# Ledger of designs, part 77: peptides against a protein of PDB entry 5OK6

Target 1, 215 residues: chain A of PDB entry 5OK6
Amino acid sequence: ELPGLDSQWRQIENGESGRERPLRAGESWFLVEKHWYKQWEAYVQGGDQDSSTFPGCINNATLFQDEINWRLKEGLVEGEDYVLLPAAAWHYLVSWYGLEHGQPPIERKVIELPNIQKVEVYPVELLLVRHNDLGKSHTVQFSHTDSIGLVLRTARERFLVEPQEDTRLWAKNSEGSLDRLYDTHITVLDAALETGQLIIMETRKKDGTWPSAQL

## One batch from the design tools (peptide; made by RFdiffusion4, then SolubleMPNN)

Design b2_p17_5_s3 (from b2_p17_5, 6 letters changed)
Fold by OpenDDE base, seed 3:
Structure b2_p17_5_s3 (fold): chain B 215 residues (1-215), chain A 17 residues (1-17)
Amino acid sequence: as target 1 above (215 residues)
Amino acid sequence: SVERIVVSDEELAAWSA
């Protein structure tokens, strides 16, 4: 049974626990398609539960690029394409109206940036490759707040690099040049790495030379 | 400063071969 319309509005739009709740690092927030949310607003503001403005189940289909990998479309804008809700508010809406069958929730994390908390809607998807096999990429997601050191460790793990092997990273730029990611303490954001960018793991030769010395 | 190597797609492909 649906709660009263006024109760729904207060629960979801309440500035303390709802949509306007302050962001906290590490918390989960969820995307709701804007049109559905506006329909819900009209429904609960109308004051008639039998109104033709009933929103139906939550359907985020228009936010997805595909229904196989459930990746978000590029260039979605908060307030235009979707609304962000804290986990509690999202779970209330799902319990009241349901979620479209087979459609996963769009869960995102609040990250801590130098001066602000933000829901990271688009984590960075990097294409990890080895210098000697550029055609075999592994797509891995990273937060903008993750360190280059984490990217390197992840690459080493994915490629089963032995602890005694020395490795380093190169970022391929759009113009074709390679930039060495020498500082492992900076973040993905600081390094200005972007989704779809090729990251090359170079392994040091047994003779102590780097393969890149031949470039 | 970042160490940058200017490399063509052909040179990069040759490096991977």
Scores: peptide ipSAE 0.436, ipTM 0.907, DockQ to the pose 0.918
Fold by OpenDDE base, seed 1:
Structure b2_p17_5_s3 (fold): chain B 215 residues (1-215), chain A 17 residues (1-17)
Amino acid sequence: as target 1 above (215 residues)
Amino acid sequence: SVERIVVSDEELAAWSA
């Protein structure tokens, strides 16, 4: 059942549990297209449930680059293109108005950066490859807060590397250089890794030599 | 010290071959 307009406003905009609630690391938040949200605000603030300002179902179509992989467009800005809602508020809106048929929710996680929490709208997409097969990439998403150790473990898992095999990572720079990711305790953010960057997993040879010694 | 290798696309291609 659709609650009263004032109740909707209080539920969604409540500073304690709504849109303005504090961010907490690990919690899920959802993107809502800004124009739809503004239409909803106008509707509930208008005080007339039968108003022509009824927002209809949530439609995030303008936020997606395509309807195949449902990836976000690049360069979207909070408050301009979308509004962030905590999971509870999102689910209320979906229950009240529905979501456009076929569209997935745009769920994102709160991450903890030094002295700040942020909803990570754009995780880093890395292209994982093996040193001996650079043409075959595995695209994997990582948080900026994920460690290089996690990237390495993920690469080892994707390429079915045996536990006894030694591996290490190289980041390919735009200038053509390779930087060794030797510290596995730093984050993706600390390593300044970028979306679309090639990350090369090098496997040590049985003779104990590294393939990169030939470069 | 960060280990950096300067490599051309041709050298990388040869490494992958």
Scores: peptide ipSAE 0.436, ipTM 0.905, DockQ to the pose 0.887
Fold by OpenDDE base, seed 4:
Structure b2_p17_5_s3 (fold): chain B 215 residues (1-215), chain A 17 residues (1-17)
Amino acid sequence: as target 1 above (215 residues)
Amino acid sequence: SVERIVVSDEELAAWSA
C-alpha cells in the first residue's frame, strides 16, 4: 500500500535517508529521470491521492542511449535531466510505484574528491590493450579515484600476464602521442584519463628491453 | 618529467605487428 502523501514527501525529501542527506564515500545513489520526479513532487504536494497527477512507474528510458548495454546518454546534468536519490529513498520509490519493466536501476557510487564528495555518474571506461595486439581491447570501468596501480593490475589480470612478467602502461592521446603512466600511485583523475581512451599495456622483452624503445 | 612519445597511427600499427 502507498504511504500517505505527506509521509512520502518527508521520507524522500526531508528524511534521514532523503535526497538532501550528506553524501558518504562508497555509498550507492540512484538516478531518477527529472520529469518523473517532478510529476511525483506535484502528486504528493497536491494532497489528493486520487489526483490525475499520479506519476505511474519510474521510467528512466530517456536517460539511456541504448537498451542493450543500458549506457547513459552523454552530457546529462543533475537537476535538469535527473535527480539523485540515496539507496533507501530509491528503494522506497520503487516499492511504491515500481520501475518500468526491463529497465535496470541506474546505480552510482559516491566518490571522495579533494574537498568534496560527489556521485560519480560517469565513471571512466578505459580500453585496455596489449602493445603487440592493439586490435583486441578489454573495456573496463574505473572510478576517477582509482589508482593507476589498479588499472595496471586489472590489465595484467585480463591479459593473463604471468607474475614474473614486467609490465607498464601508456595512455594514447588524441594528438597522436603516448604518455607513460609511470606513477602508479596517482589516480585516473590525476592522469586525466577519459572514457574511450586507449590504455596500452607494454610487456618487457625477455632480453630486458622495452618494445617502446623501437618507437 | 612525463615520458611522452609522439607516434602516428601507422607507427602504432607497425609496433603491434
Scores: peptide ipSAE 0.439, ipTM 0.907, DockQ to the pose 0.884
Fold by OpenDDE base, seed 5:
Structure b2_p17_5_s3 (fold): chain B 215 residues (1-215), chain A 17 residues (1-17)
Amino acid sequence: as target 1 above (215 residues)
Amino acid sequence: SVERIVVSDEELAAWSA
């Protein structure tokens, strides 16, 4: 059974635990398609539970570019295309109205940037490859706040690199040059890595030389 | 810090071979 309309409004729109809640790093927030959310607002503000303004199930179909990988469309704008809700508010709406059959929730994390918290709607998708097999990529998502060290560890794990093997990363630039990601303590953002960028993991030879010495 | 090397597509292909 749906709770009272006033109760729904208070659970979702309040400034302490609802839509206006302060962002905190590491918390999960969820995207809701803007038109559905506006329909819900009209419904609960109307004061009639039997109104024709009933929003039905949450349907985020217009936010997805594909229904295979459930990737978001590029260039979506908060307040125009979607609203952000904290986990508690999202789960209330799903409990009350349901989510369209087969659609996954669009969960995103709050990240800490210099002087601001932000829901990271678009993490960076990197193409991880080995230096000796550039044609076989592993696509992995990273936060802009993730370290290059995490990218390296992730690459080592994906390629089943043994602990005793020494590895390092190169970023392929659009001009064809390679930038060695020397400092593993900087972030993906600091390194200016972009979605779709090829990241090459180089493995040190048994003789102690690097394959890139031949470049 | 980032160290840049200039490499052609041909050199990269040879490196991956």
Scores: peptide ipSAE 0.429, ipTM 0.905, DockQ to the pose 0.869

Design b2_p17_5_s4 (from b2_p17_5 with V2R T8S A16S E17A)
Fold by OpenDDE base, seed 1:
Structure b2_p17_5_s4 (fold): chain B 215 residues (1-215), chain A 17 residues (1-17)
Amino acid sequence: as target 1 above (215 residues)
Amino acid sequence: SRERIHVSEEQLAAWSA
């Protein structure tokens, strides 16, 4: 059952816990397709609960590039294509109106960048491979704020690397060159890693030499 | 810091083989 229109507006748009609330690192926010949201705004502002402006269930279909992996379209812009809602507001809207059948929520995290917080709508999707099997990739998402150390640990875990094995990472550039990710304390952002980029985990040989010495 | 190695696709393929 829908609450009163004024109550809906206050719950979603209030500056304390609604759409305008401060961003806090680690919190979940959700994307809502802009046209739906504007329809909702018109509905609740109209003051007539029986109005033909009823928005129906939340439908984010236009934000997705596919309905298999539910990846977002590239180049979506906040305020133009979608609005961001904090978890509480999102859950209220879903409770009141429902979500289109089969669509997952578009949950994103607030990250802290130098001098700003933002909702990370597009995490970095990296292709993790081993140096000796470049054709077998593991696609893994990382935050721009994740460390290279986390990328390395993740790669080691995915490839079942034994603790005693020494490993390091290389980023493949578009021109074919490899950049060794030497500093594991810098972030994915600092390393300028991009979605779709191949990240090669090199494992040190038993003789103590690195395979890359042969390149 | 980074170390850059210039490699061809052929070299990478050979490295993986």
Scores: peptide ipSAE 0.397, ipTM 0.899, DockQ to the pose 0.881; fails the geometry check
Fold by OpenDDE base, seed 5:
Structure b2_p17_5_s4 (fold): chain B 215 residues (1-215), chain A 17 residues (1-17)
Amino acid sequence: as target 1 above (215 residues)
Amino acid sequence: SRERIHVSEEQLAAWSA
C-alpha cells in the first residue's frame, strides 16, 4: 500500500535524505524522467489518493536512445529532461509505483571534480584495441575521474595480458596521429579522452623493443 | 602528459598487420 501523500513528499523531497541532499563522492543516484516526476508531484500535492493524477509506474523511455543497450540520449539536461534522486529515494518510488516493464534503472555515480561534486550522467566510453588488431575493439566505460593507470589495467585484463608482459597506451586522434599516454597518474579528463576514441594497447616485444619504433 | 607521433593510415595498417 502507498504511504500517505504528505509522507511521500517529505520522504522524496527533503534536504537530508531526499532529492536535495548533499552529493557524496561514490554514492549512487538515479535519473527519473521529468514529466513523470512532475505528475507525481502534482499527485502528492493534490491531497487525494484517488485522484486521476495518479502517475502510474515510473517510465524513463524518453531518456533512452535505444532499448538494446539502454544508452541515454545525448544532451539531456537536469531539471528539463530528468531529475536526480539518491538511491534511497529512488527505491522508495520504485517500491510505491513500480518501474515500467523491461526498463533498467538509470544509475549514476557522484564524482569529485577539482571544484565540485557532480553526478556523472555521461561517463566516457573508450574503444580498447591491441596494436596488432586495431579492428577488434572492447568498449569499456570509464569515469572522467578514472586514472590512465586504470584504463591500462583494464585493457590488460580484457586482453588477458600476462603480468610479465609490458604494455603502454596510445590515444588515436581524429587526424590519425597517436598520443602516447605515458603519465598513468592523470585522469581520463586530464588526458582529454572522448567517447568513441580508440585507445591502442601496445605490447613490448620479447627482445625489449616496442612495435611503435617501426612507425 | 602526451607524446605525439604522426602516422599515416597506411603505417597504422602495416602496424596492425
Scores: peptide ipSAE 0.396, ipTM 0.900, DockQ to the pose 0.891; fails the geometry check
Fold by OpenDDE base, seed 3:
Structure b2_p17_5_s4 (fold): chain B 215 residues (1-215), chain A 17 residues (1-17)
Amino acid sequence: as target 1 above (215 residues)
Amino acid sequence: SRERIHVSEEQLAAWSA
């Protein structure tokens, strides 16, 4: 059974625990399609539970590019296309109204940037490849706050690189040049890596030379 | 710079071959 309309409004919109509550690093937040949310607002503000403004189940279909991988559309804007809710508020709405059959929740994490917390709606998807097999990519998601060291470790793990093998990363630029990611302590954000960017893992030769010396 | 390599698509293809 649905709670009272005023109770719903208070639980979801309350600045202490609802939509407007402070972000905390590592917390999970959820996307809700804006039209549905506005319909819900109209419903609870109308004061009539039997009104024609009932929002129905949560339907985020318009936020997805596809229903196979459930990837978000590019260029979605908070407040225009979706609203962000903390986990508690999301779970309330799902319990009250349900979620469209087959749709996964759109969960995102709060990340810590130098001066702000932000819900990272779009993690960076990098295409990891080996220098000797550029045609075989592995797409992996990283936070903007992840280190280049983590990217390297992830690449090594994905390609089953032995501990004794020495490896390093190159970022391919749009103009075709390669920039060596020599500082493993900087973040993905600091390195200005972008979604869809090719990241090449170079493995040192047994003779101690780097393959890139031949480029 | 040793940290930036200017490569053509042909050079990259040859590198991966």
Scores: peptide ipSAE 0.396, ipTM 0.897, DockQ to the pose 0.783
Fold by OpenDDE base, seed 2:
Structure b2_p17_5_s4 (fold): chain B 215 residues (1-215), chain A 17 residues (1-17)
Amino acid sequence: as target 1 above (215 residues)
Amino acid sequence: SRERIHVSEEQLAAWSA
């Protein structure tokens, strides 16, 4: 059963547990399409449960660029295209109104940047390849706060690299140059890695030489 | 310092052969 309109408003917009609550690193937040949310606001603020302003089920279709991988459109803006809700508020709305059939929730994590907490709507998608097979990529998502060490471990796992094999990463730049990601303790953000960037895993030869010495 | 290597597409292709 739907709660009273005032109760819905208080639950979702409550500054302690609702939309306006502070961000905390590691927490899940969810995107809600802005038009739907505005319709909901109008409905609950109107004070008439029988009004024609009933929002229906949550439909985030306009936020997706595809219905196969459910990737978000690029360039979406908070407050214009979507609203961010904490997990509790999202689950309440889904419970009350439902979510469009077949659509996944758009869950995102709060990350901690040097001076702010932010919901990371767009994680970094890197193209992981081996130096000896640049044409076979694995697309993997990383947080801006993930370490280069995690990227390296992920690459090693994806390519089934044995523990005794030495590996290192190179970032391919748009100009064709390769930058060695030698510091594995810095973040993806610190390394200035971007979505769609090719990250090359180099494996050390049995003779102890690096393949890149031949470049 | 970051090691930067300037490579051509041909060199990269040869590296991947």
Scores: peptide ipSAE 0.400, ipTM 0.899, DockQ to the pose 0.891; fails the geometry check

Design b2_p17_6_s1 (from b2_p17_6, 8 letters changed)
Fold by OpenDDE base, seed 2:
Structure b2_p17_6_s1 (fold): chain B 215 residues (1-215), chain A 17 residues (1-17)
Amino acid sequence: as target 1 above (215 residues)
Amino acid sequence: MIRERIENPDWEKWSKA
């Protein structure tokens, strides 16, 4: 059952778990399409629950690039294209109005960056390849806060690398050169890795040499 | 942070290495 309009407004905007709640690292936030949210605002601010301004079910269709992978469109802007809600507020709205049939929630995590928390709407998608088979890539999402070590472990897992095999990563930079991701403790952000960037896993040869030593 | 850079890598050579 729908709460009173004032109660809805207070719960979503000004509640303990409202839209203006401080971000906390690791928490889930959800995207709500801006037009729907504005319609909801108009509805609850109108004071008439029987109003024709009823927003209907949450519909995030315009935020998606496709309905297959449910990838977000590029370049979406908070406050313009969508509103971010903490999990509790999102769940309230979904419980009250429903979510468009078949649409997944757009859940994103708060990440800790130097001196700021941010909802990571766009994780970094890296193209993982092996040095000896550049044509076969695995696209994997990483947080900007993930370590290069995690990227390496993920690459090893995706390519079914045996534990005894020694591997390291290279990134193809914008100039087409290879930068070795030597420090596995730095983050994806620190390494300035970008979506669509090619990350090459090199496997050490049985003779103990690296293939790249020949380059 | 980046200690090694290979400029103008021979990708084919690398692939065959």
Scores: peptide ipSAE 0.480, ipTM 0.918, DockQ to the pose 0.800
Fold by OpenDDE base, seed 3:
Structure b2_p17_6_s1 (fold): chain B 215 residues (1-215), chain A 17 residues (1-17)
Amino acid sequence: as target 1 above (215 residues)
Amino acid sequence: MIRERIENPDWEKWSKA
């Protein structure tokens, strides 16, 4: 059974735990399609549970580029295309109204940038390859706040690199050159890595030389 | 800061190295 309209409003719009609560790094937030949310607001503010303003189930279909990989459309804007809700508020709405059948929730993480916490709606998708097999790529998502060290560890894991093997990363830049990602402590953001960028894992030779020394 | 840059890399040479 649906809670009373005033109770719904208080749960979702509550400044301590609702939509307007402060962002905290690492927390999960969820996207809700803007028109649905506005319809819900109108419904609960109207005070009539039997009104024609009932929003129905949550349907984020317009936010997705495809229903296969459930990728978001590019260029979505908070407040225009979607509203962000903390996990508790999202789960309340889903429990009350349901989510469109087969549609996954759009969960995103709060990240901490130097002066701002924000929900990272678009993580970076990198194309990981080995220097000796450029044709076999693994697409992996990373936060802008993830370290290059994490990218390297992830690449090593995906390519089943043994612990004793030494590896390093190169990024293919817009000019087609290779930039060595030598500092593993900087972030994906600091390295200015972008979605679709090719990241090459180089493995050190048994003789202690790097293959790239021949380039 | 990027310390090492390889301009116009020979990708085939790299793959065979």
Scores: peptide ipSAE 0.482, ipTM 0.917, DockQ to the pose 0.829
Fold by OpenDDE base, seed 1:
Structure b2_p17_6_s1 (fold): chain B 215 residues (1-215), chain A 17 residues (1-17)
Amino acid sequence: as target 1 above (215 residues)
Amino acid sequence: MIRERIENPDWEKWSKA
């Protein structure tokens, strides 16, 4: 059962807990397709629950590039293509109207960047490989705020590297050269890593030399 | 900070190293 239209509006647009609430790092926000949201706005502002402006189930289909991996289309713009809602508001809308069957929510996290907070709509997807088996990649999603150290640990875990094995990362740059990710304390953003970028984990030889020394 | 750059890496050589 739907709450009153005014109640819906207040709940979703309330500046304290709704769409206009402050962003807080680590919190989940959700994308709502803009047209649906506008239809909802028109519905609740119209004052007639039986209005033909009823928005129906939330359907974010137009935001996805595919319905297999449920990846977002590139280049989506807040306010044009989608609206961001905090988790509470999203869950209210889903409870009231439903979400299109089989469609996953588009959940994103608030990240803290220098002097700003934003919802990270597009986390970085990196292709993790081993230097000795470039054909076998693990695609892993990282926040721009994640450290290179986390990328390295993740790579070690995915490739089942033994604790005693020493490893380091290289990034294939746009010129096709290799840049060593020396500082593990900098972020993915600081390292300017991009989605689809190849990150190579190099394992140190038993003799203490690095394979890359031969390059 | 990036300290080392390898220009035109021989990927095959690296894989066998």
Scores: peptide ipSAE 0.481, ipTM 0.918, DockQ to the pose 0.824
Fold by OpenDDE base, seed 5:
Structure b2_p17_6_s1 (fold): chain B 215 residues (1-215), chain A 17 residues (1-17)
Amino acid sequence: as target 1 above (215 residues)
Amino acid sequence: MIRERIENPDWEKWSKA
């Protein structure tokens, strides 16, 4: 059952718990397609529940590149293409109006950058491979704020590396050379890693040497 | 932030090493 129009407005657009609330690191926020949201605003501000301005179910179709992987289109802009809602507000709208059949929610996390908090709409997708099998990749999503150490641990897990095996990472750069990611404490952002970049996990040989020493 | 760089790596050699 739909709440009163004024109640809907107050629940979604307020400075404490709604759209205008402060961002907090680690919180989940959701994208809503801008035109739908504006239609909803017009509906609830109109004061007539039976109005022809009823927005219908939430439909984020225009934000997706495809309906297989549900990747976002590149270059989407907050306030132009979508609005961001905190989890509570998103769940209210979904409960009231529904979400288009088959569409997943577009959930994103608030991250802490050196000077700002922001919703990370575009996390980094890295291609993880082993040095001895470059043709078999695992695509894994990371935050810009994730450490290289996390990337390494994730690679070890995906490739089922035993705890006693020593591993390290290399990144293929834009020039086609290999850059060793030696500092595991820096972030993905600090390392300037980008979506689609190849990250190679090298495993140390039993003799204590590294395969890359032969390069 | 990058200590070691390998220019023009022999990928095939690496895969077999």
Scores: peptide ipSAE 0.477, ipTM 0.918, DockQ to the pose 0.832

Design b2_p17_6_s2 (from b2_p17_6, 6 letters changed)
Fold by OpenDDE base, seed 3:
Structure b2_p17_6_s2 (fold): chain B 215 residues (1-215), chain A 17 residues (1-17)
Amino acid sequence: as target 1 above (215 residues)
Amino acid sequence: MMHERIENPDFEAWSKA
């Protein structure tokens, strides 16, 4: 049963866990397609539960590129294409109205950037490879706030590198050159890594030399 | 030599190294 319209409005908009609450790093927020949300606003503000303004189930189909990988369309804009809701508000709306059958929620994390918190709608997808087998890639998502050290650890894990093996990362740039990611404490953002970029893990030889010394 | 940038990498040579 749907709560009263005023109760819905308070829970989603005016509550301590509503749409306008402060962002906190690490929290989950959810995207809601803008037209649906506006229809919901009109419904609850209209004061008549029997009105023709009932929004129906949440349907984010227009935000997706496809229904196979459920990847978001590029260039979506907050306030124009979607609204962001905290997890509590999202779960209320899903409980009240439902989500389109088979459609996954669009969950994103709040990240801490210099001087601002932001919901990271588009994390960075990197192509991880080994220097000796460029044909086998692992696509892995990272936050812009993740360290290069995390990228390296992730690469080591994906390629089952033994703890005693020494490894380092190279990024292939747009010019086809290799830039060594020597500082593991900087972030993906600081390193200016982009979605689709090739990140090459190099493994040190048993003789203590690096394969790249021959390049 | 610690290279920070390699402008024209020979990936085949690297793979065999």
Scores: peptide ipSAE 0.502, ipTM 0.907, DockQ to the pose 0.601
Fold by OpenDDE base, seed 5:
Structure b2_p17_6_s2 (fold): chain B 215 residues (1-215), chain A 17 residues (1-17)
Amino acid sequence: as target 1 above (215 residues)
Amino acid sequence: MMHERIENPDFEAWSKA
């Protein structure tokens, strides 16, 4: 049974715990398709639970570019295409109305940038490869706030690199040149890494030389 | 940021090194 309409409105639109609550780094927020959300608002504001304005189950289909990997469409805009809700509010709506069958939630994290907190709707997807086998890639998502050190550790883990093996990263740029990611303390954002960019992990030879010395 | 750059890398040579 659905809660009272006034109770629903207060739980979701609450400025302290609902849609308008302050963003906190590391917290999960969820995307809700704008049209559905507006339909829900109209329903609960109408004051009649038996109204024909009942929104039905949450359906975010228009936000996805594919139903295989459930990637978001590019260029979606908050307030136009979707609304952001904190985890508690999202879970309430899902429990009350349901989510379209087979459709995953669109969960995103709050990140802290130099001057603001924001929900990171579009994390960076990097193509991780080894220098000696460019045809075998691992696609991994990173936050813009993640360090190059994390990218390196992730690459080492995915390729099962032994702790005693020394490795470093190169980024392939738009011109096809290689830029060495030597500073592991900078962020993905600072390094200007982009979705779909090839990141090559180089492994040091047993003789202490780098394969790239031959380039 | 300034990175060490290799222009026109021979990826085949790199894979065999």
Scores: peptide ipSAE 0.507, ipTM 0.914, DockQ to the pose 0.847
Fold by OpenDDE base, seed 4:
Structure b2_p17_6_s2 (fold): chain B 215 residues (1-215), chain A 17 residues (1-17)
Amino acid sequence: as target 1 above (215 residues)
Amino acid sequence: MMHERIENPDFEAWSKA
C-alpha cells in the first residue's frame, strides 16, 4: 500500500537516510531514470493521491543499451539521465510503485577515492586472457579501487591456474603495445585500465623463462 | 606506474613460446 505523499517525500528525500544522505564506501546505491523520478516528485508534491501525475512502475529502460546483458548506456550523467538513491530509498520506491517486469535493478557501489566518496556507476570491465590463447576471454568487472593483485588472483582463478605456477599480467594499450602490470599493489585506476581493455596473463615456463622473451 | 613496455609485440610468437 502507498503511504501518504508527505511520508513518501520524507522517506526518499530525507537528508539523513534518503537521497541526500552521506555516501559510505561499500554501500549499495541504485539508479532511477530521471524522468520517472521527476514525475514522482511532481506527484508527491502535488498533494493529490488521485492525481493524473501518478508515476506508475519504475522503468529504467532508457538507461540500458541492451535488454540481454542489461548494460548501461555510455555517457549517462547524474541529475540529467538518472538519480542515485540509497538502498533503503530504492527498496521503498520499488515496494510502492514496482519495477518494470523483467528489468533488473541498477545497483552500484560507493567507492573511496582520495578525499572523496562516489557511486561507481561505471566499474571497469576487463577482458582477461592467457598469453597462449588470446581468443578465449573472461570478462570480469572490477572497481577502479581494486588492486592489480586482485585482477591477477581473479585471472588465476578463472583460468584454473595451479598454485605452483608463476603468473604476471600485461595490459594491451590503445597504441597496441603491451604494458606489464609490474606493481600489484596499485589500483585499477592507478594503472589507468579501462573498460574493454585486454589483460593478458602470462605463465612462467618450467625452465624459469618467460614466454614474453620472444616478443 | 612501474611497468615494462613492449612495442609491436609478436602475439603469434608469444602464443607458441
Scores: peptide ipSAE 0.511, ipTM 0.916, DockQ to the pose 0.861
Fold by OpenDDE base, seed 1:
Structure b2_p17_6_s2 (fold): chain B 215 residues (1-215), chain A 17 residues (1-17)
Amino acid sequence: as target 1 above (215 residues)
Amino acid sequence: MMHERIENPDFEAWSKA
């Protein structure tokens, strides 16, 4: 049974767990399609539970570019295309109204950037490859706040690199050149890595030389 | 950023190296 309309409004909008709560790094937030949310607002503000304004189940279909990988469309804008809700508020809405069958929740994390917190709606998807087999890629999602060191470790893990093997990363830039990701302590953001960017893991040769030395 | 840059890399040569 649905809570009272006023209770719903308070819990989602004005509560400590509501939409207006401060962002905290590491917390999960969820995207809700804007039109659904506005319909919900109209419903709960209308004061009639039997109103024809009942929003039905949450349907985020318009936010997805595909129903296979459930990737978000590019260029979605908060407040225009979607609303961000903290986990508690999202779960309340889902419990009350349901979520469209088969749709995954659009969960995102709050990240801490220099001077601000934000919900990272678009994490970076990198194409990880080995220098000697560019045709076999692993697409891996990273936060902009993840270190290059994490990218390297992840690449090593995905390619089953043995601990004794020395590896390093190169990023293929927009000009088609390779930039060595020398500093493993900087973030994906600091390195200006972007979704779809090719990140090449180079493995050091047994003779101690790097394959790229001849390039 | 501290990085090395390779202009116009020969990926085929790299793969065989």
Scores: peptide ipSAE 0.511, ipTM 0.916, DockQ to the pose 0.856

